Peptides against a protein of PDB entry 3H8D. Designs and how they scored, part 191

Target 1, 122 residues: chain A of PDB entry 3H8D
Amino acid sequence: DMKRQQRFFRIPFIRPADQYKDPQNKKKGWWYAHFDGPWIARQMELHPDKPPILLVAGKDDMEMCELNLEETGLTRKRGAEILPRQFEEIWERCGGIQYLQSAIESRQARPTYATAMLQNLL

## One batch from the design tools (peptide; made by RFdiffusion4, then SolubleMPNN)

Design b2_p27_2_s3 (from b2_p27_2, 15 letters changed)
Fold by OpenDDE base, seed 5:
Structure b2_p27_2_s3 (fold): chain B 122 residues (1-122), chain C 122 residues (1-122), chain A 27 residues (1-27)
Amino acid sequence: as target 1 above (122 residues)
Amino acid sequence: as target 1 above (122 residues)
Amino acid sequence: MELIKRLIEEVRSLPDERSEFLRFVSS
């Protein structure tokens, strides 16, 4: 059912190699997640030194968060939840529309709120 | 029309008397706003040293933001926009439901998305 | 997968900041 609650989250991360460096030498990455109800639909990673990584449910399950939303604890971390547009804006800039579209066309994408919205858009 | 976009914002403020104090002695307050389309529907202020202030359109117009949403610049201030639940959770805890209900019963509240939702709830 | 595992471990190890804030507001 596409009436499930759509929730979006963002968490910063520092590369393991930078963990013991001075604060000014720690380059920050960002992990994004879109949860369609209890389960993740899309995931995105912005890295300081390589291209962004886009992941969609069905196609990239092995590389995506396997925990349901409640198990992650994201809803209990202040500042982790973000507005839908904050996710979508980055998603679009990183080529997420094309990525998801390709996954749908190849029949790799699992049906989610994201796939439904995309098919309504195109 | 209740199909107007509902947007919520929060900005911190420091009391004028604390402006020149040391950081540890600056107590922070919070200003909240609910915009029903271009116009404010609800406003809430959390103060460090006095009870919260709740305001609803129609009843408290003289004490509420008179600018439309675009004029406020809130949509362009990073971090100002918040999720609906972030507003509602505080609103409820501060007695906002009872406050708005009382304003409706006394015919002081202007019809908004907030009044409509409340009347559907009760 | 390894990245998110580490991130989630960090998230889960933190106290419930939201709950603490709610207690402040309710007091």
Scores: peptide ipSAE 0.171, ipTM 0.616, DockQ to the pose 0.268
Fold by OpenDDE base, seed 4:
Structure b2_p27_2_s3 (fold): chain B 122 residues (1-122), chain C 122 residues (1-122), chain A 27 residues (1-27)
Amino acid sequence: as target 1 above (122 residues)
Amino acid sequence: as target 1 above (122 residues)
Amino acid sequence: MELIKRLIEEVRSLPDERSEFLRFVSS
């Protein structure tokens, strides 16, 4: 059902190895999530010292958030929710379209709003 | 055309009388706007020392932003754009539904996405 | 999953600034 609410979130993280370092030595990463209704459809991680990690539902379930949206508490965290374009712009820059496309073609992707939009675009 | 993009913005303001006061004495207000496509549909102002101000297109045109969305530069101001629910939650708390409803009933409101949604709800 | 698990724990532990803002509006 494409009438499900599409919601996007972003939260910063500090690497475990940097937890007790001085603030100047704590390199910040960013975790992104796209929820298609209650369940995650896409996940993205920007790390300061390694390539971005892209994850899509169906293909990468075991590496993605297992909690439904309400369980995460993200909707109750001020500043965590972001606009769709704020997610998509980074997703596109990191090669997310190609990543999701390949997942669809290999039949690894679970159908979501994201897969539907991509297939409508192509 | 209800296919127009609905975009919402929030920016802080300091009262003119407080401009040169010490930071502790500068009371912050908040200016909210709902744009239905290029034109403003609703405006809301939260003040620290007076009741909220609610404004709707058609009824309150002379008190609302006269610039189209692109002219405002809001789309280029980082952090200004907010999610629909961030606007609606405050709008509802301030009696916005009743305010807009009365404007519709008195035939003062210009039809917008906001008026359409309200009429669909009622 | 280890990353998100930690992140969610951090999110839950932080105060709800939005709630404080809403109190201001509701006053």
Scores: peptide ipSAE 0.168, ipTM 0.614, DockQ to the pose 0.206; fails the geometry check
Fold by OpenDDE base, seed 2:
Order: C-alpha cells, then sequence, then structure tokens
Structure b2_p27_2_s3 (fold): chain B 122 residues (1-122), chain C 122 residues (1-122), chain A 27 residues (1-27)
C-alpha cells in the first residue's frame, strides 16, 4: 500500500568504547531509520570511526530494527523524527541508491516504498 | 490549488528585552509558520511570558510574515523546517482549530490549505 | 541489531521532553 505514511527518524549513539569516557572523548554516531508504515524499510548508521552502514528491508532484516514503529517509541521522542530529505540526503551521500538498487537486482530487497520510489526514478 | 506544497517552519526568538542579557537570562520564544505554497497560511508564536499568538491568513495579514516563502530564506536555514505534525500539535494545543474556525465563520479567513482541511474535518 | 536494541532502550528511558513542552504550551 503506497498510502502508508513514510516517517523518518534519527537518533545519536555513543560508541561502546566511548561509553565510559569523558564527554569530550565520546564521538557520536547517528542512527537513521525510514519506516514505511509500521515497518522499517531502510536503516543507516553513521559511525565516527568506520564507513557508514546501509541496510534495506529484505536483505538486511537481521541487522535492522525488528520492532514496529509504535513499539520503538521513536514517535514519542522529541527531536527524533526528521524530514524525508534529511534522511535522503545522507542516504544518497552514503551510496544508498546503489545499495538499494543492487538489493533489488539481486532479488534480496523486500518491496517497500523505498524500492518503489527507486524503481520509479530509474 | 490544493497541490501546493505545504511546508512548516519553526525558529526561536529572543524577547527584545532579553536581547542584551546574558544567555542564561534570555528566554526563548518560538515562531511557527505554515506556508501554503509560496504564501503563509498560519503563523503561531509561543512566548515565554504571555499567551500564544495565533494568526491566520486573511484575518491577521498585518501581523504575519509578508514575505513569500522564497523571500524568507527559511528553506535555506538548516533546522528551520519541521514536520507537519510538529506544527499541528502545537497549533491544536494552543486552540488553533477554534481560532481558524472562528475566522472562517466570521468571513475573515482567506481560503488556504488550512481552511480547506479544517472544513473537511468539520 | 545490537545497536538498535541499545538505542531503543535509551529512547525509552529518556524523559518525554515533548510531553513536557506540550504541558507548557497548554498551560
Amino acid sequence: as target 1 above (122 residues)
Amino acid sequence: as target 1 above (122 residues)
Amino acid sequence: MELIKRLIEEVRSLPDERSEFLRFVSS
């Protein structure tokens, strides 16, 4: 159903290695999520010390949020929700278009709003 | 045209009286705007020291932003754009539904996306 | 998945600033 609400979220995280360091020594990462209705379609992780991680539904389910949107509590956390473009801008910079495209071509991607949009674009 | 893009923005402001005070003594207000295409439809101001101000196009034009969206530069200000619900949630809490409804009934409101949506709701 | 699990736990443990703000606005 293409009428499902598309919602995007971003939350910071501290590396496990920095958890007990002084605040100034804690380097922040960023976790991004795109929910296609209640279920996650794309996930992205920006790490301060390694390349970004891109994940798409179907292919990377085991590494992605397994909770539905309501269960996450993200909608109730002020500042967590972001604009679509705020997600897409980073997604594109990290090579997300190519990543999702490859997942589609390999038949690993589960159909989502994201796959549909990409297929409309290409 | 109901196909006009609806965009919402929020920026903080400091009370004039606090402009030259120490940062800790500056109480923040919040300025909200709903643009129906290029033109503002609703404006809202949260003040730290007085009741919220609600403004709707047609009725309150003299007190609202007179610039079109592009002229405001809001689209180019990082962090200024907000989700529709972020605006609507505050709008509703401040009595915006009733305010807009009254403006419609008094024939003061200019037709906008906001008036159309409210009339669909009621 | 370990990361998100931890993050969600953190999200749930934080005060709902939005609710507090809404209370302010509604007062």
Scores: peptide ipSAE 0.171, ipTM 0.616, DockQ to the pose 0.222
Fold by OpenDDE base, seed 3:
Structure b2_p27_2_s3 (fold): chain B 122 residues (1-122), chain C 122 residues (1-122), chain A 27 residues (1-27)
Amino acid sequence: as target 1 above (122 residues)
Amino acid sequence: as target 1 above (122 residues)
Amino acid sequence: MELIKRLIEEVRSLPDERSEFLRFVSS
């Protein structure tokens, strides 16, 4: 159902190697998730010292959050939820459009709100 | 139309008296707005040294933003848009439910998404 | 799932602008 609620979340993380360093030396990464209803549609990880990781449902299920939205507790974490554009801006900068498109074309992507929107865009 | 987009915004402000003080001495206030489609429905101001100000469409038009959403430029101001709950949490803490309710009962409130939701709640 | 849990715990340990604002409101 394309009427499902689209919700986006962002969580910062500190690299394990930096966890005991002085605050000024802790480089922060960012974990992003797009939920299409109760299930994740896209996942994205920004790391301070390696390329961003893009993941789409169907293709990358094994590397993505397998919990439904309620199980994650993200909706109960203050500051975790973000606006759609806050996700999409980063997604686009990381090459997410091309990544999702190629997953669709290879028939690896599970149909989601994201795949539908992209197919309307192209 | 209750299908109108509900959008919420927050802008910080510094008191005129503090504008030339050291950063640590600039007490920040917060201006909030709820737009029901293109027109404002609720406005809220949090001040560091006086009671919060609550305003509702119809009753308080003269003290509220008279620009439509597009005219405000808020949608183009990075970081200004906030999630619904970010507005509602503060609204409730400031006594907004009671304020809007009394405006409805006195027939001063203009019908908005906010008035409709409150009437469904009560 | 473990990644999410760990990340959520990290967020709880970090300063939050919203939390600072809430302190302002309650003062």
Scores: peptide ipSAE 0.153, ipTM 0.599, DockQ to the pose 0.113; fails the geometry check

Design b2_p27_2_s4 (from b2_p27_2, 12 letters changed)
Fold by OpenDDE base, seed 2:
Structure b2_p27_2_s4 (fold): chain B 122 residues (1-122), chain C 122 residues (1-122), chain A 27 residues (1-27)
Amino acid sequence: as target 1 above (122 residues)
Amino acid sequence: as target 1 above (122 residues)
Amino acid sequence: KELIERLIEEVRALPDTDSPFLRFVRS
């Protein structure tokens, strides 16, 4: 049901190798999540030292958040929730449209709000 | 119905003033909750810099968690749930018995598992 | 997936000040 609430989140992370370094030597990454209702639809990781990672439901389930939204605690973390466009802007910059389209075409994508919107756009 | 599930939770908090300080300068407080079924029956806060705060349903509704247990996400937060005695031990140390008794006597307390147990004890 | 696990653990480690639970704690 595409009536489900769409919610987007972003949390920074420090690379494991940097956790004991001086603050100036800690390069931040960013983890993004799009939840279509209770379940994640898209996930995105911006790394300071490698290309962005894009993940879509169906294709990348094993690499994506397995917890439902409530279980993550994201809704209760101050500053974690972001506006849809804050996610989409980065998603688009990282080639997310093409990535999701390819997943749809290869029939690897699980239908989500994201697939529906993309199919609408195309 | 006193057949309702009694569940207890504890989560630490950092004072707002300490959130940007070095870890060594962050004094932890503790938030405790007793849920009688879906609704909170007792709430307790241990502060590092002031006396404990005790709250009981009926009397202190406006200062207590208004979310039902499911909405809190506490059941899905690792390490949040505690044993009944872990709550009661602190409750008793903080004068919770007297506090709840007074609330009952003044007819400010909403009947809960906690009021029933106390009335049984007295 | 290790990143997810770590991040979720960090999220769960401490409630944030805007948590519904901490509304009264802040007072």
Scores: peptide ipSAE 0.124, ipTM 0.448, DockQ to the pose 0.161
Fold by OpenDDE base, seed 1:
Structure b2_p27_2_s4 (fold): chain B 122 residues (1-122), chain C 122 residues (1-122), chain A 27 residues (1-27)
Amino acid sequence: as target 1 above (122 residues)
Amino acid sequence: as target 1 above (122 residues)
Amino acid sequence: KELIERLIEEVRALPDTDSPFLRFVRS
């Protein structure tokens, strides 16, 4: 069986409301993605002025990236790719373990590498 | 089944002959490792003045790192861990695909994530 | 989804980049 590649990405964003402000007044957020093969498994958004947003495949498909990895262009953007631990560290701090666990227990999570790893962890 | 974590590392080295030379005369090499779970699967050495060294588990055990990943301390060394593609890009350029393929065909390679992925690629 | 859509469009608009790794030929 082919093991799908696990890849993680992070890109900054500026809030729409800050788009035309002076640079010093633009607060930067961070968008994170975990791709399990070609498709996103987890998504995370760090906002400068509101709680983190955690999203998991299956449960939150309507709010997550629909593009496959190649379509995103993330692999071709310098500095976008990050190490698994760089994603996981933030994921854990944001309560991602509990969020994904809840999604699994409610049968809302699509099986992914992330769900499998969590099931092994518990 | 537990999927083993694939982790990649790179550390610089100075040739023994250059140890006591002036900094400008110290040529830096790079040591690369792919760990399939706790054990090394592939090792690669870039030298400033000789051909790259490629090593694969099973075939080259006597020349490869014997320590399990935790014993190496690599996970605790800042900047040592690299992305899979950072390893693979160099591996490919050095002829690693052919090297590993040959080791598989000669039945010298220990089955690893690397051998499995290569078999799927071909 | 609006955020990612915007971000992805920005990413797509950027030129493709190559990994800045050392180029060498195995001799």
Scores: peptide ipSAE 0.128, ipTM 0.523, DockQ to the pose 0.237
Fold by OpenDDE base, seed 4:
Structure b2_p27_2_s4 (fold): chain B 122 residues (1-122), chain C 122 residues (1-122), chain A 27 residues (1-27)
Amino acid sequence: as target 1 above (122 residues)
Amino acid sequence: as target 1 above (122 residues)
Amino acid sequence: KELIERLIEEVRALPDTDSPFLRFVRS
């Protein structure tokens, strides 16, 4: 149902290898998530030292957040929730449209708001 | 179509009567808007000296923003766009659910994402 | 998977958000 709330989140992370380095040597990454209702639809990771990671529901379930939105606590974290465009702009820059499209075409993507919007766009 | 983008905005205002008063005597109000795609669905005004004003499309068209979203420039005003929950929390506190419900029941409300969500909730 | 698990743990450890509120006077 398209009436499900679409919510987006972003949280920074430090690589495990950098955890105990000096602050100046801790390179920050960013984790992004799109929740279509209670369940994640898209996930994205920006890393300082490797290409972005794009993940879509159905195709990449084993690599994506397994918790429902409420279980994550993201809605209760100040500054974690972002506007849709803040997610989409990065998603597009990282090639997310093509990634999701390929997942749809190969029938690997689980139907979500994201897949519906893309199919509506094309 | 429920696939229309739902976007929310908030901007402060100073009452006309306070425009030329000393800063300490300028009481700030807040103007809120919910756009269902290009057109406004709900509008809300918080005033420092009177009850909140709630407005819904169809019922209150003459008192609501007449411009489409792009014409308003709100999307280009830094800090104006807010998260859905930032709007909804205030909307609920101001009695917005009941206000919109009454408008639906009296057949004064124009169908929007807001009306659809409320009807889905009830 | 390891990344998100760690991140969620960190998120859970942080304080909850404050509810926004605007005060106004009714006449």
Scores: peptide ipSAE 0.126, ipTM 0.526, DockQ to the pose 0.196
Fold by OpenDDE base, seed 3:
Structure b2_p27_2_s4 (fold): chain B 122 residues (1-122), chain C 122 residues (1-122), chain A 27 residues (1-27)
Amino acid sequence: as target 1 above (122 residues)
Amino acid sequence: as target 1 above (122 residues)
Amino acid sequence: KELIERLIEEVRALPDTDSPFLRFVRS
């Protein structure tokens, strides 16, 4: 049902290698998620020292959040939820459109709001 | 078309009487708006010293923003756009559900996304 | 999944969202 609520979240993270370093040496990354209803549709990771990671439901399930939205606690974390454009701007900049398109064309992507919107766009 | 984008905004305001006072004496209010596509559907004002004001399209047009969304410049104002729940939580606490319901029942409310959702809820 | 698992643990350990604007309703 395309009437499902689309919700987006962002959480900062510190690399494991930097956890015990001085604050000035802790480079921050960002974890992004798009939930189509209760289930994740897209996931994105911005790292300070390596290329961004893009993941889409169906194709990359093993690497993505396996919890439903309620289980994550994201909705209860102050400041975690972001506007759609805050996600999409970064997604697009990281090549997300092409990545998702390829997943659709290869029949690897699970149908989500994201796949539907992309198919309407192209 | 219920496919219209639902966007929500919040901007602070200072009471006219406080405009020329010292910063510590300027009590802040909050102006909220829900746009159903290009047109406003709901408006809400939180005042520091009087009851909240609730307004719904159709009934309260004369007291509401008369500009379409693009004309308002809200989409270009940094920090103005908010999440749906940020609006709804305050709306509900201020009695917005009952207010909108009454407007619907009295045939004063213009059909909007808000009216449709409420009618589905009840 | 290592990253998300760690992040979720951190999320769950943080306080719930609140609304500072409720004071206007109470006033």
Scores: peptide ipSAE 0.126, ipTM 0.510, DockQ to the pose 0.216

Design b2_p27_3_s1 (from b2_p27_3, 18 letters changed)
Fold by OpenDDE base, seed 4:
Structure b2_p27_3_s1 (fold): chain B 122 residues (1-122), chain C 122 residues (1-122), chain A 27 residues (1-27)
Amino acid sequence: as target 1 above (122 residues)
Amino acid sequence: as target 1 above (122 residues)
Amino acid sequence: MREELIAERRRRDAALAAFRAALEAEE
């Protein structure tokens, strides 16, 4: 069902190695998620000192959130939910379109709202 | 301060790759943590199909919980907290003593309650 | 090296997910 609710979230994280550093040396990264209904469709991570990480359902399942949306608690975390464009803008800048396209072409991507939208665009 | 409260926790996890499988094919692993005051000292993970993972503060910071104890919510999760011996029994069976000892000898381990106890034992 | 990095990320994600589940349980 492609009428599932599409919801997007962003939360900060501190690198494990920085947990014992002074606040000024705790560099904040950002964790992004796109949920297509109850399950994740796309995930990306922005880091202060290394390349962004892009992940898509099917291809990268082992590295993506294993919880359904309700189990994450994201819907109840103040300030976590973001607009679709806030996700897509970063996704595009990080090369997400090409990444997802490649996953589709290699038959590694699980069908999601994101794959459907990209296939409509191309 | 070595008078920090020592608290131990165990929670189940499902492998990310199994999230879309039928319940009978979702093999449960176990995540264990020892917190020395607010920060983690030891972590271990039991898996149904691969070797246990042992992690100690200082050496394995990049692979360990980055949140302080309160941030984890473990203290408020019913059934998560376990007795010290429940942690240590598994730790010992997995070779944790040798692992921590090696980390101490290589000067990779951060001083914790666990390192102090081991040094008293040896 | 890449395999090690992937493994590390998997472990981190598993832990993160577990913590989120814990937080959900208290809410």
Scores: peptide ipSAE 0.090, ipTM 0.530, DockQ to the pose 0.202
Fold by OpenDDE base, seed 1:
Structure b2_p27_3_s1 (fold): chain B 122 residues (1-122), chain C 122 residues (1-122), chain A 27 residues (1-27)
Amino acid sequence: as target 1 above (122 residues)
Amino acid sequence: as target 1 above (122 residues)
Amino acid sequence: MREELIAERRRRDAALAAFRAALEAEE
């Protein structure tokens, strides 16, 4: 089969608690997404004051971006798209490999490019 | 004080379970929001197969939209903005008046245009 | 129920963020 394009994105967000504060007091978080073709495969949220949130397709569908890639408009947002390694480096540091592996082993993960790559590595 | 502009919005969403289904098999839910100036006052989520979700500022901050109105981009989304009555009719049918009243009485509600209007009515 | 609501919020917020991104790109 034709290989789906793997695309990665990052956009900032502000914590709800900081939204009403002055700009200098708003600590930024980061929203990351990995799209396997049109559909999201992995999502990651970095926070300034709590552990990162890791999400994988199949297991965390209810908590992940519900829009397909084209619907998000991220491909048209300047500066939003990042290189695969820019995503993977953070993913790995946050324990994403172990998280995805556990999701696969527990039969919670939906097959994606990410699951395939991990299964090739292990 | 100058009265804040009350603006109401509605956008559709698809249940995560239906995202991978054919378009005809995707039952749409609806996301509603009432913004009192830049900040959300009420949120409502209609689902095809479960009770509606009602949320009010102060009580449900952790579960509501965390973006201010400008950040959402909803004002620029064609077809997203709705008339006040289009929101209120659904809000009332879903028991929103009683929900907000209880939030006020329990001191959980943050003062908003919605709380003021309800207190004027009662 | 609360956990479901939190999850739903996250999904909604992600969608809104995406909408914002798309709109900003169109401007």
Scores: peptide ipSAE 0.098, ipTM 0.523, DockQ to the pose 0.457; fails the geometry check
Fold by OpenDDE base, seed 3:
Structure b2_p27_3_s1 (fold): chain B 122 residues (1-122), chain C 122 residues (1-122), chain A 27 residues (1-27)
Amino acid sequence: as target 1 above (122 residues)
Amino acid sequence: as target 1 above (122 residues)
Amino acid sequence: MREELIAERRRRDAALAAFRAALEAEE
């Protein structure tokens, strides 16, 4: 159902190793999420010192946020919500299209707005 | 080698679900760590709304902090370091003795100061 | 391994919680 609202969020994080360092020594990572209605469809983690992590519903449920959108509180966090393209730019750059496509082909992906959009594109 | 320095740390955390709530609605958990020299021996997580998590080296490496003590920055975090007994009280209350003992018996535990102390006790 | 994935998620969640707390303090 592509009628569900698609909402995207981004929040920064500081690596645990940097937590207690001076601010100038704290490297920021970024946590991204795509919610297809109340449920997460994609998650993405950008790290300053290692490859990005791409996660898609169905395949990576065990590694993704298990909370529904309301439970996360993201909708109440000022500045957390981002535009779709702000997510997609990074997703594409990180190889998200290929990752999701592979998940679909391996029948690991749960149908989401993301899978539908990809299938429309291809 | 029981000659290594045993250091203990505790830091609070707020549940992800509570992160964006009002302060009065944020329930605190506690993250505990026992470092046997530079390497972690035990980790313990107290949650406000679920059972505690007990982790011991060797058995639970994948769930424990992968950083050595210096890398964590805990030694530089004011108020993070606690007394041994402050850790042990909670450890015992949470069934840590039995947990570690079982890990030893199943040959999953890596030898640490903690395992040695337990074996001396028994 | 499923167990490994669960462990990894738990680790990440804990880290994220800590990060969020730190960020809140810095705001």
Scores: peptide ipSAE 0.061, ipTM 0.463, DockQ to the pose 0.119
Fold by OpenDDE base, seed 5:
Structure b2_p27_3_s1 (fold): chain B 122 residues (1-122), chain C 122 residues (1-122), chain A 27 residues (1-27)
Amino acid sequence: as target 1 above (122 residues)
Amino acid sequence: as target 1 above (122 residues)
Amino acid sequence: MREELIAERRRRDAALAAFRAALEAEE
């Protein structure tokens, strides 16, 4: 059902190597998630020192958050939820449209709100 | 130092194949962890459709949680922490004692609180 | 099975790391 609620979240992360460094030496990355209803549809990670990681349901299940939205507790974390456009702006900038499209064309992407919207747009 | 704090945690998981099924068809598994101080000593996973997975430090490092206790955030996740006996009861039922003992005898197990206690018991 | 488990671990660890960050932000 494409009428499922679409919710987006962003949380910072500190890379493992930096966790035990001084604050000024901790480079912050960002973890983004798009949940299509209870389940993640897209995930991306902005890293300070490597290319962004883009992940889409179906194709990248093994690398994506396996917890459903409720299990994550993200909805209860102040400041974690972001607006759709806040996600999409970064997604687009990182090449997410092409990434998802490629996943659809290769029949790797699982149908989600994201795939449906893209297919409608193209 | 065997005086390190021993802490135990349990969190549920839904297997990937069930994520998009109706609630009644989602079989829940359980992820268990024993932390000996900051580092994991034992891990086990109860699956609904396959034998339990038992893991011990040293032998199964590549398959176990690689994050230290603080990194996991489990201590801050409500309902995640369990009593020692809640872990041990399941561990024993799954054959964990024999598994750990075998790992010790084969010199695969890294010394932990778990190995020490077992060696004291036997 | 081993390969599957490793993959599952990676997913969980990634999630846990993210959740930790979120939780710490609230502290």
Scores: peptide ipSAE 0.087, ipTM 0.497, DockQ to the pose 0.525

